# Peptides against a protein of PDB entry 3B8E, part 30

Target 1, 230 residues: chain A of PDB entry 3B8E
Amino acid sequence: PFLIFIIANIPLPLGTVTILCIDLGTDMVPAISLAYEQAESDIMKRQPRNPKTDKLVNEQLISMAYGQIGMIQALGGFFTYFVILAENGFLPIHLLGLRVNWDDRWINDVEDSYGQQWTYEQRKIVEFTCHTPFFVTIVVVQWADLVICKTRRNSVFQQGMKNKILIFGLFEETALAAFLSYCPGMGVALRMYPLKPTWWFCAFPYSLLIFVYDEVRKLIIRRRPGGWVE

## One batch from the design tools (peptide; made by RFdiffusion4, then SolubleMPNN)

Design b1_p11_1_s2 (from b1_p11_1, 9 letters changed)
Fold by OpenDDE base, seed 1:
Structure b1_p11_1_s2 (fold): chain B 230 residues (1-230), chain A 11 residues (1-11)
Amino acid sequence: as target 1 above (230 residues)
Amino acid sequence: DIEEALALFLE
């Protein structure tokens, strides 16, 4: 998100505090929950890895986790960001290069895509209104991420949802997201303004995309072991 | 400006 903020010179899509809430609040419990995941049903049928040559986390896994899935997450967040700004009169093309004027407190006549002038305060309200849905989008996408991380190659439909701690983690991160989104004072304390419940659904296509992508990947791995998608 | 962007990010 920050790279796009710099490159495109757009208003800040995700605040530092929200990033910290993701890293420390929403991701820790789910990540720990994976330690309690049931082994894949066929794990004992696999050949043992060579500890000297085979890494637990290889470049392919890194590429998938930080590259492909990370890009889908970012796209989900930015989609939500652009939708909110568009609904407030700022079309995506209009946001390009707008940051300098956006963040200048002395400019109170920044025009949206429809010629409406926005004061600094109004702009900051809409910016902070974007932070919360972006955060929530990440949480919703993390649901899919957590679920797909349950297995290396077996489908989630084969593995099932037996890890109660993982389920608890999903509820915990969701509850935290709801708390941060709707608790009074969060706008002042965390620059996280309340979001309409409909914004939660903006992330669902991306969450589904991640899920489908991983299931397809795993299907390919099962059918073609040793492929580049493993 | 990267410095300004960084400042805003850290704010």
Scores: peptide ipSAE 0.015, ipTM 0.441, DockQ to the pose 0.034
Fold by OpenDDE base, seed 2:
Structure b1_p11_1_s2 (fold): chain B 230 residues (1-230), chain A 11 residues (1-11)
Amino acid sequence: as target 1 above (230 residues)
Amino acid sequence: DIEEALALFLE
């Protein structure tokens, strides 16, 4: 998110504090939950790995897969961001390079894509309105990410949802997201204005996309053991 | 621009 902010000079899509809430708040319990995941049913059927060769290959492939998932997560957040701004009159193309004028307190006539002038205060309200749904989008996408990360090869349908700690993590991160989104004072403390419940659904296609992507990946691995997709 | 962006990000 920050890289796009710098490169495109768009209004800030997600605040630093909100990012910290993702990394330290919503991700903590889910990440720990993976340590309690049961071994895949087929691990005992695998030949011993060569620690020098097989580890390096797997690390690269894992890094690529997680990198791709991270990109899909970011896309989900940005989609929500752009939708909100577009609904408020700022089309994505118009946001390019707008940051300088957007953040200037002395400019109270920033035009939207339709020629409407926006005061600094109005712009900041819209900006902070984007933070919450971006955050929630990340959390919703993380549901899928967490579920897929529990296995390397087996489908989630094969492995099942036996990890109670993982399930708890999903509820915890959701509860935290709801708290941060709707608790009074979060707008001042975290620059997160209240979220309409409908915005939770904007992330669902991306969660589904990640889920499908990983299930397809795992299917390929099962059909072609030792392939570059592992 | 990067410094300004960083400042804004850290704000």
Scores: peptide ipSAE 0.013, ipTM 0.420, DockQ to the pose 0.033; fails the geometry check
Fold by OpenDDE base, seed 5:
Structure b1_p11_1_s2 (fold): chain B 230 residues (1-230), chain A 11 residues (1-11)
Amino acid sequence: as target 1 above (230 residues)
Amino acid sequence: DIEEALALFLE
């Protein structure tokens, strides 16, 4: 998110505080919960890892966790961001290069895509209105990410949802997201303005996409062992 | 605990 902010010079889509809330709030309990996941039912059918050649964290795992899944998460967040700004008169193409004027408190006549002028205060309100939905979008997408991380090869439907700590983590991160979004004073304290409940649904297609993508990947691995998808 | 502390710090 921050890289796109710099490269495209768009208004800040995700604040520093919201990033901290993700890294320290919503990610910790879910990550710890994975340590309690049961071994896959087919683990004994796999060849032992060669400790000299096979890394625990291989390039494929890194690519999946931080490359592909991370990109889908970012796309979900940016989609929500662009939709909110478009509803407020700022089309995506108009946001390119707008940051300099957007962040200048002395410019009170920044025009949107329809010629409407926006004061600095009005612009900051709409910017901060984007931060919370972006954050919530990440949390909703993290649901799918956490669930797919339960298994490496087996379907989630084969593994089941037996890890109570993981289930707790899903509720915890959701409860935290709701708290930060709706608790009075969060707008002043964290610049996280209240979220319309409808914005929670904007992330659902991306969560579904992640889930389907991973299940298809795992299906391919099961059908074609030793393939490039493994 | 960190989440509660963060919430309190922001208030």
Scores: peptide ipSAE 0.014, ipTM 0.457, DockQ to the pose 0.020; fails the geometry check
Fold by OpenDDE base, seed 3:
Structure b1_p11_1_s2 (fold): chain B 230 residues (1-230), chain A 11 residues (1-11)
Amino acid sequence: as target 1 above (230 residues)
Amino acid sequence: DIEEALALFLE
């Protein structure tokens, strides 16, 4: 999100406080829960890791976590962002380079894609209206991400959902997301304006996509051990 | 500028 904000000079899609809520609020408990995940059923059939040659975190794992899943997560958030701004008169092409004028409090006549003028205050309301849906989108996508992280090779259906701490983490992050989205005063405190409930569903296709993608990947790994997909 | 973007991100 931040890289696209810098490169494209678009209005801020995700506030810093919102990012902190993701990193510290919604991600910590789920991440800790993975430490309590049961070993994969086939782990004892694998050769012992050589501590001298085999890194605990390899390039493939980094590429999957940060390169693939992280990009899909960001795309989900940006999709929600662009939809909200488009519904408010700002088409994606019009947002390119708009940041400078958008953030200038002295410019009260920024035009949207339809020639409507927006005051600084109105623009900030729309911006903060984007923060919460972006955040919720990330949380919904994180459901899939957390579930797929339960295993490296086995299907989630083979591993099952026996980790009660992980299940608790999913509920906790969802409850926190709901609290931050709907609690009075969050607009002032966190620049997170309340969401229409329909925005929760905007991320579901992306969450499903991640889940299907990872299950297919794992299936390929199981069928073709030692492939580049591993 | 990246610095300005960072500043905005820290607001």
Scores: peptide ipSAE 0.016, ipTM 0.505, DockQ to the pose 0.035; fails the geometry check

Design b1_p11_1_s3 (from b1_p11_1, 8 letters changed)
Fold by OpenDDE base, seed 3:
Structure b1_p11_1_s3 (fold): chain B 230 residues (1-230), chain A 11 residues (1-11)
Amino acid sequence: as target 1 above (230 residues)
Amino acid sequence: DILFALELFLS
């Protein structure tokens, strides 16, 4: 979100405070829960990792985590962002280069795609209205990300949902997201304005896409061991 | 690390 904010000079899609809420709030318990996941059924059929040659973080893991799953998560968040801004009169093409004027407190006549003028205060309300749904979108796609991280090779259907700490983590991150989205005063404290309940569903297609993508990937790995997809 | 993934996507 921050890189596109800088490169495309668009209004800030996800605030620094909301980013901290993701990293320190919604991601922490789920990440810890993975340490309690049961070993895959085929783990004893694998040779032990050679600590001298085999890195814990390899190119395949980086490609999967950042290059594939992270990209889908980003697309989900930005989709939500662009939909909200479009509903408020700012089409995606009009947002390019708008950041400088958007963030200027002295410019109170920034025009949207339809020629409507927006004051600084009105623009900031719209910006902060985008932060909460973007945040919630990330949480919803994190559900799928956490579930797919349970296994390296086996399907989630083979592994099952036996990790009670992981299940607790899913509920905790969802409850925290709801709290941050709807608790009175969060607009002032975190610049997170309340969202319509319908925005929770905006990320569901992307969450499903992540899940299906990973299950297909794992299926390919199981059918063709030693391939480049592994 | 969704933020890092987002940063890579957005870079």
Scores: peptide ipSAE 0.021, ipTM 0.623, DockQ to the pose 0.153; fails the geometry check
Fold by OpenDDE base, seed 1:
Structure b1_p11_1_s3 (fold): chain B 230 residues (1-230), chain A 11 residues (1-11)
Amino acid sequence: as target 1 above (230 residues)
Amino acid sequence: DILFALELFLS
């Protein structure tokens, strides 16, 4: 989000405080929960990694996590961002290069895609209105991310959802997201304005996409061991 | 983490 914010000069899609809420709030418990995941059924059939030569985090894992899943999550967030701004009169093309004028408190006549003028205060309200749904979108796609992280090769349907701590993590991150989104004063404290309940569903296609993508990946790995997707 | 990296990338 911040790279696109800089490169495309668009209004800030996600605030720093919101990022901290993701990293420290919503991701921590789910990540810890993975330590309690049951071993895959075939784990004892795998050769142990060589701790001297085999990196725990390899290029394939980085590519999968940051390059593939990360990109889908990012797309989900930006989709929500663009939809919200479009509903407020700012079409995606109009956002390109708008940041400089958007962030200038002395410019109170920034026009949207329909010629409506927006004051600085109004623009900041809509910006902060985007932050919360973007955050919620990330939480929703994290559901899928957490679930796919349960296994490396086996389907989630084979592994099951027996990890109660992981289930608790999913509820915790969702409850925290709801709290941060709807608790009175969060707009002032965290610049997180309440979102319409419908915004929770904006991320669902991307969450499903992540899940399906990983299941297909795992299916390919099971059918073709030693492939580049492993 | 991945989300932070995504946020950095998307932001």
Scores: peptide ipSAE 0.022, ipTM 0.652, DockQ to the pose 0.086; fails the geometry check
Fold by OpenDDE base, seed 2:
Structure b1_p11_1_s3 (fold): chain B 230 residues (1-230), chain A 11 residues (1-11)
Amino acid sequence: as target 1 above (230 residues)
Amino acid sequence: DILFALELFLS
């Protein structure tokens, strides 16, 4: 989000505090829960990793995590961001280069896509209104991410949802997200204004996309062992 | 890691 913020000079999509809440708050328990996942049924049929030649984090893993899944997650967040701003009169094209004027406290006549003028205070309210839904969007897509990370090759339907710690993690991150979104004072403390419940559903298509994408990937791996997709 | 990637990508 911050790279797009810099490159496109758009209003800040996600605050640094909200990012910290993701990394240190919502992701910790889910990530730890993966350590308790049951081994895949075919794990004993695989050769052991050579620690000298085989990196634990390889290019394929980086491509999958950052290049594929991470991009889909980012798209989900930005989709939510652009929808909110569009509903408030700022179309995506109009946001390009707007950051400089947006962040200037002395400019109180920034025009939206419809020629309406916005004060600095009004703009910041809209900006902070984006932060919470963006954050929640990330949590929702993380549900899918966590579930797909249960296995490398087997379908989630083959593996099942037997990891109780992972299930707990899903509830915990959701509860924490709700707490951070709706607890009084979070607007001041974290610049996270309360969101309408409908915004929770904005990320669902992207969460589903992540899940389907990974299941298809795993299906390909099972049908063509030793392929570049593995 | 994905969040970090998102953070990097969105950052």
Scores: peptide ipSAE 0.025, ipTM 0.637, DockQ to the pose 0.087; fails the geometry check
Fold by OpenDDE base, seed 4:
Structure b1_p11_1_s3 (fold): chain B 230 residues (1-230), chain A 11 residues (1-11)
Amino acid sequence: as target 1 above (230 residues)
Amino acid sequence: DILFALELFLS
């Protein structure tokens, strides 16, 4: 998100504070919960990892995490961002290069896609209105990401949802997201303005996409062991 | 894995 902010010179999609809330708040408990996941049923049939040659974090994992899942998550966040800005009169094409004028407090006549002029204060309200739904979108897609991380090869339906700590993590991150989104004073403290409940659903298609994508990937791995998808 | 994905996503 920040890279696109710099490259495309668009208004800031996700604030630094919201990023910290994700990294330190919503992600930690879920990530720790994976350490308590039960071993896959076929783990004893697999050869042990060679500690000299096999890295725990390999190119395949990086490709999956950053190149595939991370990109889908980013698309989900940006989708929410663009929808909110479009609803406020700023179409995606109009946002390109707008950052400089957007962030200039002395420019109070920035025009939207329909010729409406926006003051600096109004623009910042819209920007901070985007931060919370973007944050919530990330949390929602993280539900799918966390669930797919339960297993490497087996379907989640085969593994089941038996990890109580993981379930707790899902509730915790959701509760924290709701708290940060709706608690009075968060707009001042964190620049996270409250969002309409409908914005929680904007990420659901992407969360589902992540889940389906990974389940299909795992299905292919199970059917064709040693394939390029592994 | 999630943390790495998020780090790149948020960066």
Scores: peptide ipSAE 0.019, ipTM 0.646, DockQ to the pose 0.075; fails the geometry check

Design b1_p11_1_s4 (from b1_p11_1, 9 letters changed)
Fold by OpenDDE base, seed 2:
Structure b1_p11_1_s4 (fold): chain B 230 residues (1-230), chain A 11 residues (1-11)
Amino acid sequence: as target 1 above (230 residues)
Amino acid sequence: DVEEALELFLR
């Protein structure tokens, strides 16, 4: 998010404090929960053919998969960001290069895509309105990520939701998101303005995409063991 | 404010 902010010179989509909340709050507990996930029955029964080469290949493939999932997460966040700004009159194309004027407190007549002038205060309100739903979008997409990452080969439907710690992680992550979104004072303290409940659904297509992607990947692995998709 | 400082740095 920060890289796109710099490259595209768009208004800040996600605040620093919000990023810290993601990294420390929403990612840590789920990561710990995954450490306690039950090993796949199939992984534990299969001896590695070549421990050195197979481990390296597997680590690379895992890294690539996580990288792809991370990109989908980022896309989900930016989608939500652009939707909110578009609903407030700022189309995505208009946001390109707008940051300099957007962040200048002495410019009180920044025009949106429809010629409406925005004061500095009004612009900051809409910017901070984007922070919370971006954060929530990441959390919602992380639900799918956490669920699919508990296994490498088995379908979620085959492995099931047996890990109580993983379930706890999902609830904790969701509770934190709700707290940061709706607790009084978060807008002032964290620049995270309250989120309308409808915005939680903006992430669902991306969560579904990740889920489908991973299930297809796992299906291919099961049908073609030793293929390039492993 | 860290965000303001970052914004100033990126200017």
Scores: peptide ipSAE 0.011, ipTM 0.380, DockQ to the pose 0.026
Fold by OpenDDE base, seed 3:
Structure b1_p11_1_s4 (fold): chain B 230 residues (1-230), chain A 11 residues (1-11)
Amino acid sequence: as target 1 above (230 residues)
Amino acid sequence: DVEEALELFLR
């Protein structure tokens, strides 16, 4: 999100504090929980890993984790961001290059896509209104990400949800997201203004997309072992 | 000043 903020010069979609809350708050317990995931049912049917050639973390895993899934997460967040700003009169095209004027405290007449003038304070309110939904969107997408990371080849339906620590992680990140979204003072402390409950559902299509994508990927891997999709 | 610090921290 920060890279797009810099490249496109758009209003800040997600604050650094909020990003830290994701990295340290919502992701830490889930990540640890994966260490306690049970082995895939077919793992013992595979030949032993060759320590000289087979890396525990290969390029395919990195590509999936940081490339594909990361991009979908970002797209989900930005979708929410653009929807909120559009509802407030700022169309996506109008946001390009707007950051400089948006962040200038002395400019109190920034026009939206419909010619309405926005004061600095009003602009900051709408910006901070975007932070919470963006954050929540990431959390909701992370539900799917965490679930799909349980296995490399087996379907989640084959593996099941037996890892109680992982389940706890899902509840923990959700509870944290709710706390940060609705606790009094979070708007001042974290620039996270209260979220309408309806915005929690904005990310669900993306979460579903990730889940379906990964299940299809795993299905292909099972049908065509040793393919480029692994 | 607090708002500026927060903005700097949030950016």
Scores: peptide ipSAE 0.016, ipTM 0.432, DockQ to the pose 0.022
Fold by OpenDDE base, seed 5:
Structure b1_p11_1_s4 (fold): chain B 230 residues (1-230), chain A 11 residues (1-11)
Amino acid sequence: as target 1 above (230 residues)
Amino acid sequence: DVEEALELFLR
């Protein structure tokens, strides 16, 4: 998000505090929960791997897969960001290069895509209104990410949801997201303004996309052992 | 606010 903010010169889509809430709040418990996941049921059916060559290839493939998941996650956040700004009169094309004028306190006549003028205060309200939905979008996408991380080869339907700590992690990150989004004073303290409940659903297509992507990947691995997708 | 303070610190 920060790289796109710099390159495209758009209004800040995700604040520093919001990033800290993701890294320290929502990601920690889920990450720890993966340490308690049971071994895959097919581990004894796998061919022996060469510890020198196959480890390196596997690490590269895993890194690439998680890199792709991270890109889908970022796209989900930006989609929510652009939808909110578009509903407030700022189309995506108009946001390119707008940051300089957007962040200037002395410019109170920034025009949207429809010629409406926005004061500095109004612009900051809509910007901070985007931070919370972006954060919530990341959390919703993280549901799918955490679930797919349970296994490397088996389907989630084969492995099941037996890890109680992982389930707790999903509830914890969701509860934290709700707390940060709706607790009074969070707008002043964290610049996270309250979110309409309907915006929680904006990320669901991306969460589903990640889930489907990983299940298809795992299906290909099961059908073609030793392929480039493994 | 905390975010403004952090943004100022990171600039």
Scores: peptide ipSAE 0.011, ipTM 0.460, DockQ to the pose 0.023
Fold by OpenDDE base, seed 1:
Structure b1_p11_1_s4 (fold): chain B 230 residues (1-230), chain A 11 residues (1-11)
Amino acid sequence: as target 1 above (230 residues)
Amino acid sequence: DVEEALELFLR
């Protein structure tokens, strides 16, 4: 998100506080919970790994976790961001290069895509209105991430949802998202303004996309062991 | 604010 902010010179889609809430609030408990995930039904049937040759994390896993899935997460956040700004009169194309004027507190006549003038305060309100749903979008996408990370090869339907700690993590991050979204004063304290409940659903297509993508990936792995997708 | 400072730095 931050890279696109720099490259495209758009208004800030995700604040620093929101990023901290993601990294410290929503990611830690889920990550720990994965350590307690039950083994796949077929893991113990495999030969022991060679500690000299078999790496815990290979390039393919890194690519999947930090490349492809991360990109889908970012796209989900940006989608929510662009939708909110578009609903407020700022079309995506109009946002390109707008940051300089957007962030200038002395410019109070920034025009939207329809010629409406926006004061600095109004612009900041809409910007901060984007921070919360971006965060919530990440949380919703993380639901899928946590679920897909339960297994390497087996379908989630085969492995099941038996990790109570993981389930707790899902509730915790959701509760945190709800707290940050709806608790009075969060707009002032954290620049996270209240979110319409409907915005929670904006992330669902991306969450589903990740889920489906991973299930397809795992299906391919099961059908074609040793492939590039493994 | 850190965000404002960051935004200013990126200008």
Scores: peptide ipSAE 0.010, ipTM 0.394, DockQ to the pose 0.028

